# Peptides against a protein of PDB entry 1MQS: the designs that were tried, part 22

Target 1, 223 residues: chain A of PDB entry 1MQS
Amino acid sequence: ILKMLFLNKDLNNNDNITTITDDIFNQQEIIWKVLILDIKSTATISSVLRVNDLLKAGITVHSLIKQDRSPLPDVPAIYFVSPTKENIDIIVNDLKSDKYSEFYINFTSSLPRNLLEDLAQQVSITGKSDKIKQVYDQYLDFIVTEPELFSLEISNAYLTLNDPKTTEEEITGLCANIADGLFNTVLTINSIPIIRAAKGGPAEIIAEKLGTKLRDFVINTNS

## One batch from the design tools (peptide; aimed at target 1 Y139 L187 F217)

Design b2_p15_8_s2 (made by RFdiffusion4, then SolubleMPNN; from b2_p15_8, 4 letters changed)
Fold by OpenDDE base, seed 1:
Structure b2_p15_8_s2 (fold): chain B 223 residues (1-223), chain A 15 residues (1-15)
Amino acid sequence: as target 1 above (223 residues)
Amino acid sequence: SFNPIKDLTEELKSL
């Protein structure tokens, strides 16, 4: 996240957030930027950063992507939003209207190929591809609430998994999504967890799926 | 080292 806020410059990852922000604030000219979020990414940012951290990172203003925003044609913008068609259309519209000077686009999760192609096509039509400086997708599918507790923020997951009316296909799909989120979390933490799950329920299914993903990853990374 | 962030900038521009 901090790397994103500093336009993906190399940061010393061994330092805590406060040290990094203080050092940059004191040693470098601050590049003021606009941060554009959605509801999900707002929660993510808020779980990791304080308001003062954003200011120290050069974020002069932050807003929701769906809100009406004033043009700041001389200010670079950082988008940190979900990879959706709606958000892509808004970004392209902002590009068309020259709302900002530069566009640094960071999707909160993996951008599907079809959406990448859609974005590319729309950007090509605008003739303003030069304003797009970066496009990143990420694997930040979790919110840290406390040092030893995090949430994937999947609404009604418990209810859905325990509802007798939920189909096996729906359960399988949801379990896969949860496992993907957990997998991304593990990769972000850069530590292989000991998995503990209750037996005889969806948690066991999720644990199995996660275990498989981790094993496959380890095999592929060590090869 | 696994990087959870993928740079799609060049890929986008090549499309």
Scores: peptide ipSAE 0.362, ipTM 0.868, DockQ to the pose 0.611
OpenDDE base, seeds 2, 3, 4, 5: peptide ipSAE 0.258, 0.008, 0.358, 0.353; ipTM 0.830, 0.447, 0.865, 0.865

Design b2_p15_8_s3 (made by RFdiffusion4, then SolubleMPNN; from b2_p15_8, 5 letters changed)
Fold by OpenDDE base, seed 1:
Structure b2_p15_8_s3 (fold): chain B 223 residues (1-223), chain A 15 residues (1-15)
Amino acid sequence: as target 1 above (223 residues)
Amino acid sequence: SFNPIKDLTQELKSL
């Protein structure tokens, strides 16, 4: 996240957030930027960063992507939003209107190929592709609530998994989604966890799926 | 080192 806020410059990852922000704030000219979020990414950012951290990172203003925003044609913008058609259309509209000077686009999760192609096509039509400086997709599908607790923020997951009316297909699908989120979390933390799950329920299914994903990943990365 | 963040900038511009 900090890397994103500093336009993906190399940061010393061994330092804590406060040290990094203080050092940059004191040693470098601050590039003021606009941060554009959605509801999901707002929660993510808030779980990791304090308001003062944003300021120290050069974020002069932050707003929701769906809000009416004033043009700041001389200010670069960082988008950190979900990879949706709606958000892509808004970004392209902002590009068309010259709302900002530069566009640094960071999607909160993987961008599907079809949406990438759509974005590319729309950007091409505008003739303003030069204003797009970066496009990244990320795997931040979790919110840290405390040092040893995080959430995927999947609404009603517990209820759905324990509802007798839920079909096996629905359970399997949800478990797969949860496992994907956990997998992305593991990759983000860069540490292989010890998996503990209750036996005889959806947690065991999720644990198995996650274990398989991790094993496959380790095999593929070490090859 | 596995980086979960992918740079799609060049891919976008090549499309």
Scores: peptide ipSAE 0.402, ipTM 0.880, DockQ to the pose 0.608
OpenDDE base, seeds 2, 3, 4, 5: peptide ipSAE 0.006, 0.008, 0.356, 0.368; ipTM 0.434, 0.458, 0.863, 0.867; seed 2 fails the geometry check

Design b2_p15_8_s4 (made by RFdiffusion4, then SolubleMPNN; from b2_p15_8, 6 letters changed)
Fold by OpenDDE base, seed 4:
Structure b2_p15_8_s4 (fold): chain B 223 residues (1-223), chain A 15 residues (1-15)
Amino acid sequence: as target 1 above (223 residues)
Amino acid sequence: SFDPIKDLTDELKSL
């Protein structure tokens, strides 16, 4: 996250957030930026950073992507949003309207190929591809609440999984979403975990899905 | 080591 806020510059120090921000603040000229978030990424940022940290990183203002935002044509923008068609369309619209000077796009999770192509096509049509300085996808589809505890921030997941009125299709869909989030988390940690799950419930379904994703990933990365 | 952040900038511009 800090790398993103500093336009993906290499941060040399494994120091705490405060030390990093202080060092950068003292050593480099602050580039003021706008941070555009969605609901999910807002939660992610809020779990890791304080408002003061954002300020030290040069974030002058942050807004939701779906909000009506005032043009700041002389200010670079960092997008940290979910890889959705809706968000892509909004980003492209912001690009068309010259809402910001530069666009640093960071997706909160892997950008599907079809959406990448859509973004590319739309950006190409605008003729303003030069304003797109960075496009990253990330594996930050989780919130770090505590050093050893994280949340995927899936609304009512526990309730849905334990409600007897929930359909199998709904359970399967939710389990897939959870598995995707866990997969992204694992990739972020850069360690393949031993998966433990209770048998006979949603946890097992999730574990199986996650296991499959991890196996596929390992095979694809080693090939 | 898997980099959790993937740069898609060049890929986007090549499309």
Scores: peptide ipSAE 0.326, ipTM 0.858, DockQ to the pose 0.682
OpenDDE base, seeds 1, 2, 3, 5: peptide ipSAE 0.016, 0.019, 0.024, 0.019; ipTM 0.581, 0.606, 0.623, 0.593; seeds 2, 3, 5 fail the geometry check

## One batch from the design tools (peptide; aimed at target 1 D137 N190)

Design b2_p16_1 (made by RFdiffusion4)
Pose (drawn by RFdiffusion4):
Structure b2_p16_1 (pose): chain A 223 residues (1-223), chain P 16 residues (1-16)
Amino acid sequence: as target 1 above (223 residues)
Amino acid sequence: SNVINNYNKNINNFTI
């Protein structure tokens, strides 16, 4: 999360510290930025970061994508928002409106090609595609409550999975999401683990789904 | 599109 608030800095280069000392902050000399969150993504930040931490990272203000936000045409913006048609539209609207000097679009989970092309088409007919400095899938779609306790914030799962009423489609979709939440966690750990799961029920489906996802990930690296 | 050119995934080095 902090690396993102630094414009995904330090990326594409060297350094292995963990929580930047102040003397180094003064090495790059950082400038204030607007931080745009949405309902879901605010729940992710406010769980691990205090307001003081945000300022210390150069974040002047933070507001939801849906609020009426007064313009700051000369101030950078970092969007950390859910990969939704609704949000993408507003980024396009803010981009046109010239709400901010720059855009650093950061997606909470992962943006589908479906929506990447959408955002891209809309932005293409603006004379301002140049202002979008970066677009990143951050893979931080979970909440870390205690140091080693995390949640996918998918309430009422035992019911949805065992309710006879539930479709054989709703179940597949739910497992697919849980497979993604885990995938989002695994990428954060930066370790491709061995999947072990109890057979017979949802844990297996999710295991085999996550298995396939992690399989392709390992492939679409080297070959 | 610049949007597509500027698109990336936050992937770091990993171990198996």

Design b2_p16_1_s1 (made by RFdiffusion4, then SolubleMPNN; from b2_p16_1, 6 letters changed)
Fold by OpenDDE base, seed 3:
Structure b2_p16_1_s1 (fold): chain B 223 residues (1-223), chain A 16 residues (1-16)
Amino acid sequence: as target 1 above (223 residues)
Amino acid sequence: SNVEKNYKDFINDFTI
């Protein structure tokens, strides 16, 4: 349960797409990026964004994930793709080949825990975890600033949380252990994280526990 | 709509 979610920017819900793109264009030097899509995300983007909007966002090239793409090792890439094993394998392969300078991964829907673990494992093997700057899904907004992919080394955490035979007490206990591990990690990093978690599951329990621990710590340190 | 939320999340990723 890598639920350390660093949230970057709360977008005000009331801003028009045009206002947001204009503000981005006016505030900062445009960083040119590559946008990698799949069939599903292409339909989504095409329904909401105009070509001019992509350009204003600094998208210089857009391609399908399954297409042969030229390496741009000095250009950051944004992946907006379905959370599938196939797409994960392609992203990892792109990472291995140094296809881009930085990787910002956004999944179009919730990334299953098994696939998150698979992604983390494969990235760890490459030794290039530092190039992955962000991984997002429907529930996870986390900025991996220092990709110390740390494993809390909790054995069978996934199985325990997903086994229908697991009791609520066992889940709560495991969530507490995870929250403790995350808390210790936060203290080591010396940065206060923004915590986001999927609602209605173990992730929410962990987030709540971690939030409480952090609040208590801040209160006690300022006392 | 889920599409608007996904879009806002997507745009937030562009605001590096």
Scores: peptide ipSAE 0.013, ipTM 0.495, DockQ to the pose 0.046
OpenDDE base, seeds 1, 2, 4, 5: peptide ipSAE 0.000, 0.011, 0.007, 0.000; ipTM 0.329, 0.355, 0.413, 0.400; seed 1 fails the geometry check

Design b2_p16_1_s2 (made by RFdiffusion4, then SolubleMPNN; from b2_p16_1, 5 letters changed)
Fold by OpenDDE base, seed 2:
Structure b2_p16_1_s2 (fold): chain B 223 residues (1-223), chain A 16 residues (1-16)
Amino acid sequence: as target 1 above (223 residues)
Amino acid sequence: SNVLKNYKKFINPFTI
């Protein structure tokens, strides 16, 4: 998260957020930025960072993407939002209106190809592609609840998966979402897990999906 | 497009 707030520059990995922010604060001129969030990314950020940490990272204002936001044409903006068509359309509209000086777009998870193409097309039409400085998949679609514990914040997931009335399609879809969330966390932790799951149920489906995603990722990164 | 050129898969670690 901090790396994103510093425009994805390399940061020294120190264990303490306060130490990292203080070190950066003391070494470089703070670039003041606006942070634009959605509801989901707000929860993610709030689980790890305090308001004071955001300030130390040069975040002067943070707001929801769907809120009315005043234009700050001389201020760079960091978007950290879900990879949705709605969020893309809002970002493009903000670009059209010259709401900010520069746009650093970070998605909480992988942006689907069709949405990337849509973003690229819309931005191209504006003639303002030079203002888009970064587009990243951050793989931060989870909440840190406690040390060594995280949540995907999927409402009623386990109830749904264990309800005999739940359809196979619903189970498969939910398992895919869980596997995506777990994939994001694994990538963020930068450690390949040993996956253990009970056989004959949703846990196995999730484990298989996650295993496939990890294998595909390793193949694609070594390619 | 310039947008596609600036697109990167980036793993941003979090500090717990």
Scores: peptide ipSAE 0.008, ipTM 0.383, DockQ to the pose 0.376
OpenDDE base, seeds 1, 3, 4, 5: peptide ipSAE 0.000, 0.000, 0.005, 0.000; ipTM 0.260, 0.299, 0.343, 0.328; seed 4 fails the geometry check

Design b2_p16_1_s3 (made by RFdiffusion4, then SolubleMPNN; from b2_p16_1, 7 letters changed)
Fold by OpenDDE base, seed 2:
Structure b2_p16_1_s3 (fold): chain B 223 residues (1-223), chain A 16 residues (1-16)
Amino acid sequence: as target 1 above (223 residues)
Amino acid sequence: SLVEEKYKKFINPFTI
């Protein structure tokens, strides 16, 4: 998250957030930016950062993507939003209207190829592709609740997975969503975990799906 | 696609 707020520059993530922000604040000229969020990313940001951290990162204004936002044509914008068609369309509209000087787009999770192509197509039509400085998949489909604990914030996941009335299709679908969230978390941590799961239930399904995703990722990254 | 290739240079995986 902090890395994103500093336009994806390399940061030493081993230090405390306060130390990082203080060091950067003292050593570098602050680039003031607008932070554009959605409901999901707002929860994510709020779980790990304080208002003062945002300020120290150069975030002077933060707004929801669906809210009416005043144009700031001389100010760079950081988008940190879900990878949806709706959000892409809004970003492109903001680009068309010259709402900001530069666009740093960060998706909270992996952007599907079709949406990437859509974004690229729409941006190309505007003739303003030079304003798009970055597009990142942040892989932040989680909320940090404790230093060693996080939540995917999937409503009623436990109930759904343990209800005997839940269909196999529903379980499989939910397990896939959980595995995606865990995959994003693993990529964010930048460490391949040892996966431990209870056998004979949804946890095993999730573990297998996650394991497959990680293996595929490693293969594709090394190719 | 050609459009995807054009923007591929702007897309990077990220870690916190």
Scores: peptide ipSAE 0.005, ipTM 0.299, DockQ to the pose 0.178
OpenDDE base, seeds 1, 3, 4, 5: peptide ipSAE 0.000, 0.000, 0.000, 0.000; ipTM 0.292, 0.270, 0.281, 0.282; seeds 1, 5 fail the geometry check

Design b2_p16_1_s4 (made by RFdiffusion4, then SolubleMPNN; from b2_p16_1, 5 letters changed)
Fold by OpenDDE base, seed 1:
Structure b2_p16_1_s4 (fold): chain B 223 residues (1-223), chain A 16 residues (1-16)
Amino acid sequence: as target 1 above (223 residues)
Amino acid sequence: SNVEKNYKKFINPFTI
């Protein structure tokens, strides 16, 4: 998250959030930015950072992507939003209207290829592609509840997985979503997990899916 | 796609 707030520049990983923010705040001219969020990313940010931390990171104002936002044509914007068609369309509209000087786009999870193509096509039509400085998948689709604990905030997950009326397809779909959330968390923590799951149920399905995703990721990054 | 190639300059799959 902090890396994103500093425009995805390499930060020295060894320092506490407070030390990083204080050092950057004290050593560098603060580049003031607007932070654009959605409901989901707001929960993520709020679980990890305080308002003062945002300020120290140079966030002058934060707002929801769907709210009526005042134009700040001389201020760079960080988008941290879900990879949806709706959010893409809003970003493109903001680009068309010159709402901000620069656009640093960060998606909370992987942007599907079709949406990437849509974004690229729409941006191309605007003729303002130079204003888009970054497009990143941040894999920050979780909420930190307490130290060493996080939540995927999937409603009724336990009920769905244990209801005998739930179809196998529904279970498999939910397990995939859980595995995606866990995968994102693992990537964010940058630590190899020990996966333990009970056999013969949804937990095993999740573990297998997560294991596959991690293996595929390692293969693709080393390639 | 050609569209993706044109915008690859600002696309990165993830940052930690």
Scores: peptide ipSAE 0.000, ipTM 0.321, DockQ to the pose 0.163
OpenDDE base, seeds 2, 3, 4, 5: peptide ipSAE 0.000, 0.000, 0.000, 0.000; ipTM 0.315, 0.276, 0.321, 0.332; seeds 2, 4 fail the geometry check

Design b2_p16_2 (made by RFdiffusion4)
Pose (drawn by RFdiffusion4):
Structure b2_p16_2 (pose): chain A 223 residues (1-223), chain P 16 residues (1-16)
Amino acid sequence: as target 1 above (223 residues)
Amino acid sequence: SFDPAKERDLEEAIEE
């Protein structure tokens, strides 16, 4: 999360510290930025970061994508928002409106090609595609409550999975989401683990789903 | 090792 608030800095280069000392913060000399969150993504940040931490990272203000936000045409913007048609539209609207000097679009989970092309087509007929400095799938779609407790914030799962009423489609879709939440965690750990799961029920479906996802990930790296 | 975050090349998407 912090690396993102630094425009995904230090990326594509060296350094292995973990929570930047101030003397180094003065090495790059950092400028204030607007931080745009949405309902879901605010829940992710406010769980691990205090307001003081945000300022210390150069974040002047933070507001939801849906609020009426007064313009700051000369101030950078970092969007950390859900990969939704609704949000993408607003980014396009803010981009046109010239609400901010720059855009650093950061997606909470992962943006589908479906919507990447959408955002791209809309932005193409603006004379301002140049202002979008970066677009990143951040893979931080979970909440870390205590140091080693995390949640996918998918309430009422035992019911949805065992309710006879539930479709054989709603179940597949739910497992697919849980498979993603885990995938989002696993990528954060930066370790491709061995999947072990109890057979017979949802845990297996999710295991085999996550297995396939992690399998492709390992492939679409080297070959 | 790898980078957990994935970059989206918006310019390339616009060109396509």

Design b2_p16_2_s1 (made by RFdiffusion4, then SolubleMPNN; from b2_p16_2, 7 letters changed)
Fold by OpenDDE base, seed 3:
Structure b2_p16_2_s1 (fold): chain B 223 residues (1-223), chain A 16 residues (1-16)
Amino acid sequence: as target 1 above (223 residues)
Amino acid sequence: KFEPIKKLDLKKAIEE
């Protein structure tokens, strides 16, 4: 998250937030930016950063992507939003209207190829592709509650998994979503976990899916 | 090596 706020520059992860912000402040002039969020990313940011951290990172204003926002044509914008068609359309509309000077786009999870192509096509039509400075996929689809505990904030997960009326397809789909979230968490932590799960239930299904994803990732990155 | 951030090449996607 801090890396994103500093336009994805390499930061020393061994330093605390205060040290990082102080070092950057001392080395370079603060670039004031607008931060555009959605409901999900707002929760993520709030779980990790304090308001003072945003200010030290040069965030002048933060707003929700779906809210009416005033044009700031001389100010760069950081988007940190879910990879959805709706958000892409809004970003492109903001681009068309010259709402900001530069666009730094960070999706909260992996952007599907079809949506990337859609974004590319729409941006190309505007003729303003030069204003898009960065496009990144983030892996921050979790909320940090404490060092050893986090939540994916999937609505009604417990109820869905324990309701006898829930179909196998629904369970499988939910387990896949949970596994995706856990996978992204592992990537964020940058550590391969030992996976432990209760046997005979959804947790085992999730563990198997996660294990497969991790193995596939290791194979693909070492190749 | 795990990378929590992946840069996407929009320019390449536009040209494709």
Scores: peptide ipSAE 0.123, ipTM 0.758, DockQ to the pose 0.692
OpenDDE base, seeds 1, 2, 4, 5: peptide ipSAE 0.104, 0.095, 0.106, 0.099; ipTM 0.749, 0.746, 0.762, 0.748

Design b2_p16_2_s2 (made by RFdiffusion4, then SolubleMPNN; from b2_p16_2, 7 letters changed)
Fold by OpenDDE base, seed 3:
Structure b2_p16_2_s2 (fold): chain B 223 residues (1-223), chain A 16 residues (1-16)
Amino acid sequence: as target 1 above (223 residues)
Amino acid sequence: SFNPIKKLDLKAAIKE
């Protein structure tokens, strides 16, 4: 998240948030930016950062993407939002209206190819592609609630897994999604975990899927 | 260190 707020510059992961923000603030001229969020990313930011952290990162204003926002044509904007068609259309509209001086786009999860193509096409039509400075995806698939507890924010996961009417295919699909989220989490924290799961339920299925993904990844990175 | 965050290339995504 801090990397995003500093326009995806390399940060020393061994330092705490305060040390990083203080060092950057003291060494470089602060660039004031607008931060555009959605409901999901707002929760993520709130779980990880303090208000003072945002200020030290140069965030002067933060707003929801769906809210009416005043134009700040001389101020760069950081978008941290879900990869949806709706959000893409809003970003493009903001671009068309010269809402901000520069656009740094960070999607919370993976941007599908069709949406990437749509974004690219719409941006090209505007003739203002030069204002799009960065586009990143797969930032966060989880929200940290406690030091050793986080949520993937999958709607109705508990209900779906415990409903006797849920089909095996639905369970398998959901478990795959959960495993993907956990896999991304592992990659984000840059540590290979020991996996523990209760036997005889969906947790075991998830653990197996995650284990396979991790093994495949290790093999591919060592080749 | 593996960085899961991916930089996307908009220019490459434009189907010419």
Scores: peptide ipSAE 0.237, ipTM 0.815, DockQ to the pose 0.627
OpenDDE base, seeds 1, 2, 4, 5: peptide ipSAE 0.118, 0.097, 0.131, 0.118; ipTM 0.730, 0.723, 0.738, 0.739

Design b2_p16_2_s3 (made by RFdiffusion4, then SolubleMPNN; from b2_p16_2, 6 letters changed)
Fold by OpenDDE base, seed 1:
Structure b2_p16_2_s3 (fold): chain B 223 residues (1-223), chain A 16 residues (1-16)
Amino acid sequence: as target 1 above (223 residues)
Amino acid sequence: SFDPIKKLDLKKAIKE
């Protein structure tokens, strides 16, 4: 994923994400890019990256592929999306409309040959194939699924929390909502969890809020 | 070593 964010340049894989981003930031000029995601890839990104990692990787703005996006014709775009006909059509449309300067396309899983051919054909028709700089598909099968994984399915939570334009009030509100959801989940399963959260971001805020709620609940129930 | 990322050759696909 980090390699993708740095336009598939070779990175020293022995370092943690923070060290890698810091090293790149210090050694090379950051290329500012747009990151385009879908629902699935958003979940993937959120599981791997911490707050500000995108910014450190040079992602100035990120959006969902199906959302209305403003043209940034002088900015390169990284697509990290599912290999679907719909997404391909959107990418091609973005290409036709010159929404971005360059297109780095990364599919979240294997792209079937028929879809690759479709993409190639459509791109060829546009006459703008030179703007397509890279096409990759990724195999995320190495991701171990936890046996007890659930989602609150809060729409655009990660995007909202990581958008620099989001206000503190909005972040606080969203964190509270997430904490409430988690609290309800804990009560439902009737088990007190060990809470682990990434440091220095919304996850820590959520963890703190959840911890407080749980403590208050225990105190009130035992009194 | 398994590379989880595969580079696709779009140019080849266009010529086909």
Scores: peptide ipSAE 0.063, ipTM 0.715, DockQ to the pose 0.352
OpenDDE base, seeds 2, 3, 4, 5: peptide ipSAE 0.009, 0.014, 0.017, 0.016; ipTM 0.422, 0.530, 0.579, 0.532

Design b2_p16_2_s4 (made by RFdiffusion4, then SolubleMPNN; from b2_p16_2, 7 letters changed)
Fold by OpenDDE base, seed 4:
Structure b2_p16_2_s4 (fold): chain B 223 residues (1-223), chain A 16 residues (1-16)
Amino acid sequence: as target 1 above (223 residues)
Amino acid sequence: SFDPIKKLDLQAAIKA
């Protein structure tokens, strides 16, 4: 997250947030930026950073992507949002309207190919691709609330998985979302886990999906 | 090792 806030520059990962922000503050001029979030990413940011941390990182203001935002044409913007068609359309509209000087786009998870193509097509039409400085998959669709404890912030997950009225399709869909979140978590941890799951339930479905994703990733990265 | 941050090649996609 801090890396993102500093425009994905290399940071010393061994330092705590305070040390990093203080060092950067003391060594370099602060570039003031706007941070654009959605509901999910707001929760993510809030779980790991304080308002003061944002300020130290040069975030002058933050807002929700769906909110009416005032143009700041001389200010660079960091987008940290879910990879959705809706968010892409909003970003492109912001680009068209010259809402900000530069666009640093960070998705909370991997942007699907179809959406990437859509983004590319729309940006191409605007003729303002030069304003897009970065497009990153951050793999931060989870919240770290406590040491060794994290949440995917999936609403009503427990209720959905345990409600007898929930359809198999709904369960499968939810399990896929959970697996995606766990996959991103694994990537963040930078280690391949041993997956353990109870048999005969949603946990098994999740484990299978996660296992497949991990295997595919390993194969693709080693090729 | 896993890279938690992946840069997307937007420029390549635009040209594609």
Scores: peptide ipSAE 0.025, ipTM 0.648, DockQ to the pose 0.708
OpenDDE base, seeds 1, 2, 3, 5: peptide ipSAE 0.014, 0.020, 0.024, 0.024; ipTM 0.514, 0.603, 0.632, 0.633; seed 3 fails the geometry check

Design b2_p16_3 (made by RFdiffusion4)
Pose (drawn by RFdiffusion4):
Order: C-alpha cells, then sequence, then structure tokens
Structure b2_p16_3 (pose): chain A 223 residues (1-223), chain P 16 residues (1-16)
C-alpha cells in the first residue's frame, strides 16, 4: 500500500528497506497528492494505516470517487479503486474535467481486459490520454485485521454454499471469488505455495481453481 | 519478484 502511495516508486529498481526512514524521504523530496478511494478500498486502508501515516506519505487529502470533489488541477492524484465500470467512468470524467494534474490509476484487485479496453477507448477520444501516468492492478483485495488475520470480506459464505436453494452457478461464482481473494493474498506474500485442501467440498473446488490460477501465473513468466 | 511481475503498467495500452 505504501509503495503505491509513492507512485509505485522504487519499482523497476533496487532497495530492501521496509518502512522508509525520513532522511531518505528527503532524498527524493516528495510532493503532496490527492488520494481517491472507494467504499471497498477505504475499508482496506483504514484497517492498516492511520491518517497520520497518509500525510507522512505525502497524501494531502483523500476522498471517495463518488463524492463531489472540488478540483485541484495542479495536484497529482492516486486512485486506488475497485475495477468497476462505474469507477472507470468517473476516472474518465475526472480525466476530462481536469480535476487533477496527473492520474495514477491503481486497481484494488485486477482490471479485466474487458474494462481496460473500455477505459482506453474512452480516454482515446480525449486529448488527454497523456495525463494518465500509470495504471496498475495492485492485488490487495482483502483486509488484514490483526498481524496475521485476513478476511475476504465475503459475508455469509457457509450459508450461500450449503443452502439448497443456491444455484449451481452462484456457487461456482462464489468459489471463483474466494479463489481470487486467496490469489490476491498469495501474490502479496510473493511465494508460490503448495496447495493442500480437504477433498469433497468447496475447499477443494477453490483449491483446484487457485491451483489453475497459480499454475498459469508460473507459466506466463518463463517459457 | 513474482509480485513485481504482476504489477504491469498498462498506461501505454490506454494511450495507444
Amino acid sequence: as target 1 above (223 residues)
Amino acid sequence: SYYELALVNKAEEIKS
């Protein structure tokens, strides 16, 4: 999360510290930025970061994508928002409206090609595609409550999974999401683990689903 | 790293 508030700085280069000392913060000399969150993404940040931490990272203001936000045409913007048609539209609207000097679009989970092309087509007929400095899938789609306790914030799962009423489609979709939440965690750990799961029920489906996802990820790296 | 490999900048795709 912090690396993202630094425009995903230090990326594409060296350094292995973990929570930047102030003397170094003065090495790059950082400038204030607007931070745009949405309902879901605010729940992710406010769980691990205090307001003081945000300022210390150069975040002047933070507001939801849906609020009426007064313009700051000369101030950078970092969007950390869900990969939704609704949000992408607003980014396009803010981009046109010239609400901010720059855009650093950061997606909470992962943006589908479906929507990447959408955002891209809309932005193409603006004379301002140049202002979008970066677009990143951050893979932080979970909440870390205590130091080692995390949640996918998918309430009422035991019910949805065992309710006879539930479709054989709703179940597949739910497992697919849980498979993603785990995938989002696993990438954060930066370790491709061995999947072990109890057979017979949802845990297996999710295991095999996550297995396939992690399998492709390992492939679409080297070959 | 694996995580850094997952962080692909897509701005050029939007601009093209």

